Peptides against a protein of PDB entry 4ASU. Designs and how they scored, part 43

Target 1, 270 residues: chain A of PDB entry 4ASU
Amino acid sequence: ATLKDITRRLKSIKNIQKITKSMKMVAAAKYARAERELKPARVYGVGSLALYEKADIKTPEDKKKHLIIGVSSDRGLCGAIHSSVAKQMKSEAANLAAAGKEVKIIGVGDKIRSILHRTHSDQFLVTFKEVGRRPPTFGDASVIALELLNSGYEFDEGSIIFNRFRSVISYKTEEKPIFSLDTISSAESMSIYDDIDADVLRNYQEYSLANIIYYSLKESTTSEQSARMTAMDNASKNASEMIDKLTLTFNRTRQAVITKELIEIISGAA
Target 2, 83 residues: chain B of PDB entry 4ASU
Amino acid sequence: FTFASPTQVFFNSANVRQVDVPTQTGAFGILAAHVPTLQVLRPGLVVVHAEDGTTSKYFVSSGSVTVNADSSVQLLAEEAVTL

## One batch from the design tools (peptide; aimed at target 1 G139 V143, target 2 L41)

Design b2_p19_1_s3 (made by RFdiffusion4, then SolubleMPNN; from b2_p19_1, 12 letters changed)
Fold by OpenDDE base, seed 2:
Structure b2_p19_1_s3 (fold): chain B 270 residues (1-270), chain C 83 residues (1-83), chain A 19 residues (1-19)
Amino acid sequence: as target 1 above (270 residues)
Amino acid sequence: as target 2 above (83 residues)
Amino acid sequence: AEKAEAVARLNELVAAANA
């Protein structure tokens, strides 16, 4: 490589490093906010899931329709955030299919569709786009929940798959159950709950779905921003190492050129 | 007893004497060992009676309340404010 | 074109960072 080529490459990598550093700072700011907002959201979301854990709601085996909701975003450059969710979605879909269930998929965030389009296109009901530009609100979750309930797909049971935030350096892809109104209403374990009006139960279930979606979005967002921050940090470090290597190469090449020129001068004077 | 909105936690697994909640069917008090039930909140006043005799008041919008067999209670409001 | 190339290189760096 000529000195000119090395210089051009150095300039390019230095520019990329500036970009990755800037992106890291942006991700860090978004992470800090997301983490603060996750604290109450987690209490809220876990509280919403308490019924399902305590009631041990079971779906009859003869029920065949299963809904998988994958939660991520539209935005890239965040490590394995999207692929982790997609991987678990694929695994769950395969297991359910093997059990003779009909599986439909909903993607929250465009990246889910991008990953699963080739293999699971026929199973997609809807993909929600424009996820990840701003922090998710309960209103956003409610819109998603409403769209699902009005989709016309009468699922019996479902799974929501998302990345749960553990720490700035760790997340875990998890699955939480979602149940249809009919499944909850018919569950024997629900008999202990006093005379519940059908309309009340319907409204309750709508809130529950929105609550779980909101919770999953908040966990996903925090995980994503943390992962992006880490990815950008790593990219910046890699760029730094490459700059160092190229700088050494540049110096060596420059010395070689100088040496060659000196030899040519000496040989020409002789 | 857990009482939270999406953005704020008021009580997290706390022991309380009584919680009065506004539901679509009317206001009712949740005491210790209340029968399991599910209700939907209407806009109104929530009153939490602590074991020490203190009383806290909150205004809530819509939401849900769950009383489980194990006496755990989840009050989840879409919006809530301290009064 | 330069921006597209920079983005491509960024993606490569990120991919390398994720490996």
Scores: peptide ipSAE 0.040, ipTM 0.879, DockQ to the pose 0.013
OpenDDE base, seeds 1, 3, 4, 5: peptide ipSAE 0.038, 0.036, 0.033, 0.025; ipTM 0.855, 0.837, 0.838, 0.862

Design b2_p19_1_s4 (made by RFdiffusion4, then SolubleMPNN; from b2_p19_1, 10 letters changed)
Fold by OpenDDE base, seed 3:
Structure b2_p19_1_s4 (fold): chain B 270 residues (1-270), chain C 83 residues (1-83), chain A 19 residues (1-19)
Amino acid sequence: as target 1 above (270 residues)
Amino acid sequence: as target 2 above (83 residues)
Amino acid sequence: DEERKAVEELQRLVAEAHA
């Protein structure tokens, strides 16, 4: 490589490093906020899931309609955040299909669509875009819940798949159940609950769905920002190492060029 | 007893004596060992009676309340403020 | 978009350096 080539490459990598460092800082700020907002959201979301855990709601085997909601975002450069969710979605879809279930998919975030559209296009009901630019709000979750409920797809049960935040360096792709109103109403385990008005139960279920979606969004966002921060940090470190290597190469090459020029001068071959 | 909004936690697995909640079907008090039930909140006043005798008041918007067989209670309001 | 391209380029360069 010529000195010019090395210099060009150095400049490019230095610019990349500046970008990755900047992105790291942005991700760090977003992560800090997301983590703070996740604390109450987790209590809220786990509280919403408590009923399903305690009631042990089961879907009858004769019910065949299953909904998968994958939660991610529109933004890349966050490691395996999107691919992990997509992988779990594919696995779940395949398992359900093998069991003779009808599977429909909702993608929260454009990245899910980008990964799964070609192979699962016929199963997609809707994809929600513009996810990840702003922290998710309960209003956002409510919109998603409402659209799902109004989609006309009469699912029996569903799964929401998202990345649960563990720590700044760890997340886990998890699945939580979603049940239709009919499934909840018909569940034998619900018999212990006092006579609940149908309208009340419907409204309750709407809140429950919104709550779970909100929780998943908050977990996903925190995981994503943390992963992005890590990814950008790694990229910055890699860039630094490359800069060091190229700098050494540059110096060696420069010395060689100088030596060659000196030899040419001394030999009179100039 | 858990009482939270999406953005704030007021009680997390706490022991309380009684919680008065505004529901669409009417206000009801949740006592220890209350029968399992599901209710939807209407905008109104939530009153939490702690075991130490202290009473806290909250204004809530909409939401849900769950009383489980194990006496656990989840009060989940869309919005809630301390009064 | 520029950021993405930059990171992709970096990833490519890193991969090349480790090969």
Scores: peptide ipSAE 0.025, ipTM 0.882, DockQ to the pose 0.011
OpenDDE base, seeds 1, 2, 4, 5: peptide ipSAE 0.021, 0.021, 0.022, 0.022; ipTM 0.863, 0.871, 0.876, 0.878

Design b2_p19_2 (made by RFdiffusion4)
Pose (drawn by RFdiffusion4):
Structure b2_p19_2 (pose): chain A 181 residues (1-270 with 5 gaps), chain B 83 residues (1-83), chain P 19 residues (1-19)
Amino acid sequence: ATLKDITRRLKSIKNIQKITKSMKMVAAAKYARAERELKPARVYGVGLIIGVSSDRGLCGAIHSSVAIIGVGDKIRSILTFKEVGRRPPTFGDASVIALELSIIFNRFRSVISYKTEYSLANIIYYSLKESTTSEQSARMTAMDNASKNASEMIDKLTLTFNRTRQAVITKELIEIISGAA
Amino acid sequence: as target 2 above (83 residues)
Amino acid sequence: VEAVKEALEAAAEKAEAAA
């Protein structure tokens, strides 16, 4: 309730809002990279339960939608392949998955809407390239919604700060008048 | 005729005369009228004879060549670089 | 099968070297 507590809380939630807004544009830039590389990947991959995701969270209902194997550390987190999503998926990563050894992944449509031999590694590569395009655009919206929630929280606390600031001024003033009187 | 690597796409549904291809057994030159077959590749060159008579030379490390029941061929390699 | 395995191993070694 003190001004010091409110000023500390404002800076705390402003830090979160700046970071979440900073990841909205990052997911927008990484999604643009992912879609530019999805066009040649879709024309490349055309011709047992495999779950395709990533280690990196903060992407909304992507890991929860997909429901030994399992690519993406966040899919084993419910009940394995680790270290994906930090860097774009290469064909070599899809080859290692096929080397250690009917498939579930998120197909890219747009920014809003989604759906849940040598040839076998091409399906894994097709899923990896589709999944990261899906993971990034969903993260773009997830951090956009978080940036909205943190901004609404700042507005509510600013109104509290103005009430408390007025209440401190009047209290100091009363203590002066009474001390005089 | 479709020729693509994971990185870049060289030909998208040609419309081409013939394509020389490296296969595990020697080499195969795939004409417009070729039997439906499924083959796996080896380290070798790919020569693309264009419809206007010109030539295109690339290199292939490994992959697969697929010629369907119709006049359609899809050649895909892990890496294809010039030169 | 062996040739596919060798090709997959070569692709994995190239990915590790790029990492």

Design b2_p19_2_s1 (made by RFdiffusion4, then SolubleMPNN; from b2_p19_2, 11 letters changed; failed a check: too like the target's own chain)
Amino acid sequence: SSEVLANLQAAVEKEKAAR

Design b2_p19_2_s2 (made by RFdiffusion4, then SolubleMPNN; from b2_p19_2, 9 letters changed)
Fold by OpenDDE base, seed 5:
Structure b2_p19_2_s2 (fold): chain B 270 residues (1-270), chain C 83 residues (1-83), chain A 19 residues (1-19)
Amino acid sequence: as target 1 above (270 residues)
Amino acid sequence: as target 2 above (83 residues)
Amino acid sequence: EEEVRRALEEAVEREEAAR
């Protein structure tokens, strides 16, 4: 490589390192906020899921319609955040198909669609874009829930798949159940909740769905920002190592050029 | 008893004596061993009676309340403020 | 990360090829 080529590469990598360092700081700030906001959101979301766990709602085996909601965002450069969700969605879809279920998919965040479009395009109902620019609000979750309920797709049960935050260095892709109004109303285990007004139950289910979506968004956001911070740190370190290597190469090459020029001068060679 | 909004937790798995809630079908009091029920909140006052005899008041906008067979209660408000 | 990683890998490969 010529000195010019090495210099160009050094400049490029230094610029990349600057960008990755900046992105790390931004991700760190967003992570700190997300983690604070996740604390109440987790209590709220887990509280909403408590009914389904305690009631042990079962969908009859003859029911075939299953909805998968994958939760991520629109933004890349966050390690395996999107691929982890997509991988679990694929696995779940395959398992359900093998069990003779019909599977439809909703993507929260454009990255889910980007990964799954090639293999699962026909199963997508809707993709929600513009996720991840700002922290998710309950209003955002309500919009998603409303759109889902108004989609016209009838499902019996479903799964919401998202990354649960564990720590600054760890997340886990998890699945939580969602149920249709009909499935809940028909569940034998719900008999202890008898004499519930149908309109009340419908409204309750709407809140439940919004609550679960909100919770998943908060877990996903916190996981994403943490993962991005780590990814950008790793990228910055890798760039630093490359800069050091290229700098050594540059110095060696420069010395060789100087030596050659000196020899040419001393030898009288033009 | 769990009482939370999306942004704030007021009670997390706490033991309380009674919770009065405003529902769409009418206000009711949740006592120990209350029958299982699902309700939707209307805008109004929530009153929490603690075991120590203290009473706390909250305003809620909307949401849900769940009373389970195991006597666990989840009060989940879209918005809630302490009064 | 993959884009940044790929960009870095490409830069390394180009350097090794130029040696």
Scores: peptide ipSAE 0.024, ipTM 0.883, DockQ to the pose 0.011
OpenDDE base, seeds 1, 2, 3, 4: peptide ipSAE 0.020, 0.021, 0.022, 0.024; ipTM 0.875, 0.867, 0.878, 0.888; seed 4 fails the geometry check

Design b2_p19_2_s3 (made by RFdiffusion4, then SolubleMPNN; from b2_p19_2, 6 letters changed)
Fold by OpenDDE base, seed 5:
Structure b2_p19_2_s3 (fold): chain B 270 residues (1-270), chain C 83 residues (1-83), chain A 19 residues (1-19)
Amino acid sequence: as target 1 above (270 residues)
Amino acid sequence: as target 2 above (83 residues)
Amino acid sequence: SEAVREALEAAVRKEEAAR
């Protein structure tokens, strides 16, 4: 490589490093906000799931329609965030199909669709785009919930798959159940709740769905921003190391060029 | 007793004496060992009676309330403010 | 932001491919 080539490469990497550093700072700010907003959201979401955990709602085996909601975003450069969700979705879809279930998929965020489109395109009901530019709100979750309920797909049971935030350095892909109104209404374990008006139960279920979606979005966002921050930090460090290596190469090459020029002068070959 | 909105937690697994909630079918008081029930909140006042005799008032917009067999209660409001 | 992202993704891919 010529000195010019090395210099060009150095300049390029330095520019990339500036970008990655900037992105790290942006991700850090978003992470800090997301983590703060996750605290109440987790209490809220876990509270919403408490019924399903305590009631131990079972879906009859004869029920075949299963919905998988994958929660991620549109934005890349966040490590394995999207692939982790997609992997879990694939695994779940395969297991359900093997059990003779009909599987439909909803993607929250375009990245899920991008990963699964080739293999699961026929199973997708809808993909929600424009996810991840702004912090998710309960309104956003409600829109998703409403769209699902209005989709005309009468699922019996479902699962929502998302990355749960553990720490700044750790997330875990989790699955939480979602149930149709019919499944809840027919569940034997719900008999202790029998005196519930059908309209009340319907509305309750709508809230429950919105609640879990909201929770999943908050967990996902926090995980994503943390992962992005880490990824950008790593990229910045890698760029730094590469700059150092190239600088050494530049210096060596420069010395070689000088030596060659001196030899040519001395030998009269110029 | 857990009382939260998406953005704020008011009570987290707390012990309270009574919670009065506004539901679509009317307001009712949740006491210890209340029968399991599911209700939807209407806009209105939530009143939390603490064991120490203190009373806190909140306005809620909508949401749900769950009373479980284990006497756990989840009051989940879409929006809630302290009064 | 998208242009920067695309440029960065392209750059990262090039770097990964050069490894």
Scores: peptide ipSAE 0.044, ipTM 0.854, DockQ to the pose 0.016
OpenDDE base, seeds 1, 2, 3, 4: peptide ipSAE 0.031, 0.025, 0.024, 0.022; ipTM 0.850, 0.863, 0.875, 0.858

Design b2_p19_2_s4 (made by RFdiffusion4, then SolubleMPNN; from b2_p19_2, 10 letters changed)
Fold by OpenDDE base, seed 4:
Structure b2_p19_2_s4 (fold): chain B 270 residues (1-270), chain C 83 residues (1-83), chain A 19 residues (1-19)
Amino acid sequence: as target 1 above (270 residues)
Amino acid sequence: as target 2 above (83 residues)
Amino acid sequence: EEEVRAALEAAVAKERAER
């Protein structure tokens, strides 16, 4: 490699390192906010899921329509955040198909579609874009919930798949159940709630869906920002190591060029 | 008893004496061993009566309330403020 | 982000090619 080539490469890597360092700082700030906002969101979301856990709602095996909601974002450079969700979605879809279920997919965030479109295009109902630029709000979750309910797909049960935040260095892809109104209303375990008005139950379920989506978005966002921070830190370190190596190569090459020029001068003067 | 909004937690697995909630069908009081029920909140006043005799008041916009067979209660408001 | 990704991927690819 010529000195010019090495210099060009050094400049490029230094610029990349500046970008990755900047992105790390941005991710850190977003993470701090996301983690703070996750605390109440988790209580809220877990509270919404409590009914399903306590009632042990079971979907009859004859019910075949299953909805998979994958929750991530539009933004890359966050390690395995999107691929983890997509992997779990693929696994779940395959298991459900093997069980004779009809599977439809909803992607929250464009990255899910990007990963699954080729293999699961026919199963996609809708993809929600413009996710991850701003912290998710309950309004955003409500919009998603409403669009799902208005999609015309009459699912019996579903799975919402998202990354649950554990720590700054750890997340886990998890699945939570979603149920249709018909499934909830027909569940034997809900018999203790049978005196509930159908309109009340419908409205309750709409809130429940929005609540679960909101919770999943908050968990996903926190996980994503932490993962991005880590990814950008690793990229910055790798860039630093490469800069050091190239700098050494530059210095050696420069010395060799100087030596060659000196020899040419001496040989030409001779 | 859990009472939260998407952005704020007021009670998390707390023991309370009574919670008065505004529902679409009317206000009702949740006491110990209340029958399991699901309700939707209407805009209105939530009153939490603590075991120590203190009373806290909140305004809620909408949401849900769940009373489970184990006497656990989840009050989930879209928006809530301390009054 | 796409530019950064492309740059990172290109940098990694070049490093692999030079090894």
Scores: peptide ipSAE 0.028, ipTM 0.885, DockQ to the pose 0.013
OpenDDE base, seeds 1, 2, 3, 5: peptide ipSAE 0.027, 0.025, 0.026, 0.023; ipTM 0.876, 0.880, 0.882, 0.880; seed 1 fails the geometry check

Design b2_p19_3 (made by RFdiffusion4)
Pose (drawn by RFdiffusion4):
Structure b2_p19_3 (pose): chain A 181 residues (1-270 with 5 gaps), chain B 83 residues (1-83), chain P 19 residues (1-19)
Amino acid sequence: ATLKDITRRLKSIKNIQKITKSMKMVAAAKYARAERELKPARVYGVGLIIGVSSDRGLCGAIHSSVAIIGVGDKIRSILTFKEVGRRPPTFGDASVIALELSIIFNRFRSVISYKTEYSLANIIYYSLKESTTSEQSARMTAMDNASKNASEMIDKLTLTFNRTRQAVITKELIEIISGAA
Amino acid sequence: as target 2 above (83 residues)
Amino acid sequence: ALAEYVKEVLERAAAKAEE
């Protein structure tokens, strides 16, 4: 309730809002990179339960939608392949998955809407390239919604700060008048 | 005729005369009228004879060549670089 | 023989990704 507590809380939630807004544009830039590389990947990959995701969260209902194997550390987290999503998926990563050894992944449509031999590694590569395009655009909206929630939270606390600031001024003034009187 | 690597796409549904291809057994030159077959590749060159008579030379490390029941061929390699 | 060859291709592609 003190001004010091409110000033500290404002800076704390402002830091969160700046970071979440900073990841909205990052997911927008990385999604633009992912879709530029999805066009040649879709024309390349055309011709057992495999779950395709990533280690990196904060992407909304992507890991929860997909329901030994299992690519993406966040899919084993419910009940394996680790270290994906930090860097764009290469064909070599899809090759290692086929080397250690009917498939579930998120197909890219747009920014809002989604759906859940040598040839076998091409399907894994097709899923990896589709998944990260899907993971990044969903993260773009998840951090956009978080930036909205943190901004609404700052507005509510600013109104509290103005009430407390007025209440402190009047209290100090009463203590002066009474001390005089 | 479709020729693509994971990185870049060279030909998208040609419309081409013939394509020389490296295969595990020697080499195969795929004409416009070729039998439906499924083949696997080896380290070798790919020569693309264009419809206007010109030539295109690439290199292939490995992959697969697929010629369907119709006049359609899809050649895909892990890496294709010039030169 | 084909299976060994496919394995060698996958190992070569994985080694290139590690570089």

Design b2_p19_3_s1 (made by RFdiffusion4, then SolubleMPNN; from b2_p19_3, 10 letters changed)
Fold by OpenDDE base, seed 2:
Structure b2_p19_3_s1 (fold): chain B 270 residues (1-270), chain C 83 residues (1-83), chain A 19 residues (1-19)
Amino acid sequence: as target 1 above (270 residues)
Amino acid sequence: as target 2 above (83 residues)
Amino acid sequence: SLEEAVLETLKRIAEKERE
C-alpha cells in the first residue's frame, strides 16, 4: 500500500472511531437513565406477575391458540439483543407447533419483524414500530396492550419474550406467561379468590397485560442500551487497534520511501 | 405488602397492619389473612397502617390490587403520590 | 482478512449512524 492509501485509511478509521465513541456516550447516558427507571419498574412488573405464579394458572390441553409477544426495538448496533429474542421466539413457536398449537406472533420493535418476517410472515398479527427512540412509558405499554386485546385474535395462552437486565455486561432472554381473560376466569386455581365480578376481572386483566408489557419494555431497554454501549466500546477498541497497526505500517512505509529516495539521490538514478 | 407505581416503590414486601384501598366496587380494608381477592383501583386515597401504629396516606389514580392466599398483597397503581 | 472484516463492520456502523 502507498503512503496515500494508508493515510486515507487512517483518516477513515479515525473518523469511524469518533462516531463509535460518540455513540458509546449516547448509549451510556440512555443506559444510566434506563437502569434508574428499571428499579421501580421491576418491582411493579414482578408484582403484576405474582398472581399467575401463585395461582398457578394452567391452560387446558384442548386449547390450541397461543400468542407470542417478542419485545425488542427498532434500533440496531446492540450486539445479540434482537437475535436472542428472535431465537427464543423461533424455538417457542416450533415447540408449540410440534405440540399442535396454533401460534400467532406480535413484534414489539421493527427488528423482530425484520428477522422473522420471511419465515413467519403468516403468523404475524402486528408489529409495533417507533420503539427505542425514547424511553418506554406506561402509556406506550397500554397502547400495545389495547391493540393486542382488540386484535381479534382470541388466544388461550401466550408468552412474552424479552431480555432481562442482569448487569452492564449481562442480560438474559426470558419468557413470561400471559393469559386470556377466558383462561383466567375458567381456571380452577382461581376458585380460591372471592367472587370476582366479570367486569372487574376484565379490567384487572387489562392492567395486568399493560403492566407486564411495561415491565418487559423497561427490561429490554436497559439491556439494549447496555449492550449498545458495550458494542460501541468494542468497536472503538477495534478501531484503535487498527489505527495503531496502520500507523506502524505508515511509519515503516515512510522509512522505506525515504530510504529509496536517498539511494536514488546517492546513486544518481533519479 | 407491595405498593408500587411504574416509577416509584412505596412498599416492597413489607409487613403492615392494614391497607385501605379505593376500588371500583367501593373502598375496603385489607387486614391480615384477608380472603383472596382481585380488585381494580379507582382514583382515591390509599391509607397504609403500619405495625408501629403510623399511618401513611397516598393518592392513586387507577390500577389493581391483589390479595393472595398466602396473605401477600400487591397494590399496583398507574400513578401514585405521597400525601 | 480480519482487518478488512473489522473495517467493513466499522464502515457499516458509520453508515447506519448517518442514516
Scores: peptide ipSAE 0.025, ipTM 0.856, DockQ to the pose 0.013
OpenDDE base, seeds 1, 3, 4, 5: peptide ipSAE 0.024, 0.030, 0.030, 0.024; ipTM 0.867, 0.867, 0.864, 0.863; seeds 3, 4 fail the geometry check

Design b2_p19_3_s2 (made by RFdiffusion4, then SolubleMPNN; from b2_p19_3, 12 letters changed)
Fold by OpenDDE base, seed 4:
Structure b2_p19_3_s2 (fold): chain B 270 residues (1-270), chain C 83 residues (1-83), chain A 19 residues (1-19)
Amino acid sequence: as target 1 above (270 residues)
Amino acid sequence: as target 2 above (83 residues)
Amino acid sequence: SLEEYIREVLKKIVEKERK
């Protein structure tokens, strides 16, 4: 490698390091905000799931339509955030197919589609883009919920798959159930709620879906920002090591060039 | 009793004496051992009566309320503010 | 996108260093 080549590479890596450091700081700020906003969102979301946990709603075996909602974002450079969700989606889809279920997929965030489009294109109903640039709001969740409910796909049961935040260094891909109105209304375990008006139940289900989506978005966002912060930190460190290595190479090469020039001068072959 | 909005928690698994909620089917009071029910909220006032006699008032927009067989209650409002 | 560009550049750099 020539001195010019090494210098160019050094400059490039140094610039990348500056970018990754900056991205780390941005991710850190977004993480801090996300974590603060996750606290109430978790209480809210877990509260919404309480009914399903307590009622132990079961979908009849003859019901075959299953919806998988994968929650991530459009943004990369966040470690295994997207691949983890996609992996679990694939696993769930395969298991459901093996059980004779019809599976449709919704991707929240473009990265899900990017990963699964080739193998699961026929199963995709819709992909929601423009996710991850701003913190998710309940309005965003409501839009997703509404579009899902209006998609025309009459699922019986569904799974929402997202990364649950554990700590700044840990997340876990989890699955939570979603149920159609028909499934909820027909569930035997819901008998203690039999006096509920059908319209009320429909509205309740709509809120439930929006609530769960909102919760998943908040968990996902917090996990993603934390993972990105870590990824950018690692990238910055790796860049630093590479800079050091290239600097050594530069110095060695420079010395070799000087030595060659000196030999040429001394030998008269200049 | 859990009372929360997407952005704020007012009560988290708290013991309260009574909660008055505005629902689309009418306002009702949730007391101990209330029968299980699912309701949706209408815009209005939520009144929480604490065991110590303290009364707190909130305005809520829309949302849901769940009363479970185990007497747990989840009041989930899209928007809620303390009054 | 910038992120994709950074990712690709980083991958290339890592690959070159492994050779």
Scores: peptide ipSAE 0.026, ipTM 0.870, DockQ to the pose 0.013
OpenDDE base, seeds 1, 2, 3, 5: peptide ipSAE 0.023, 0.006, 0.022, 0.025; ipTM 0.860, 0.826, 0.858, 0.873; seed 5 fails the geometry check

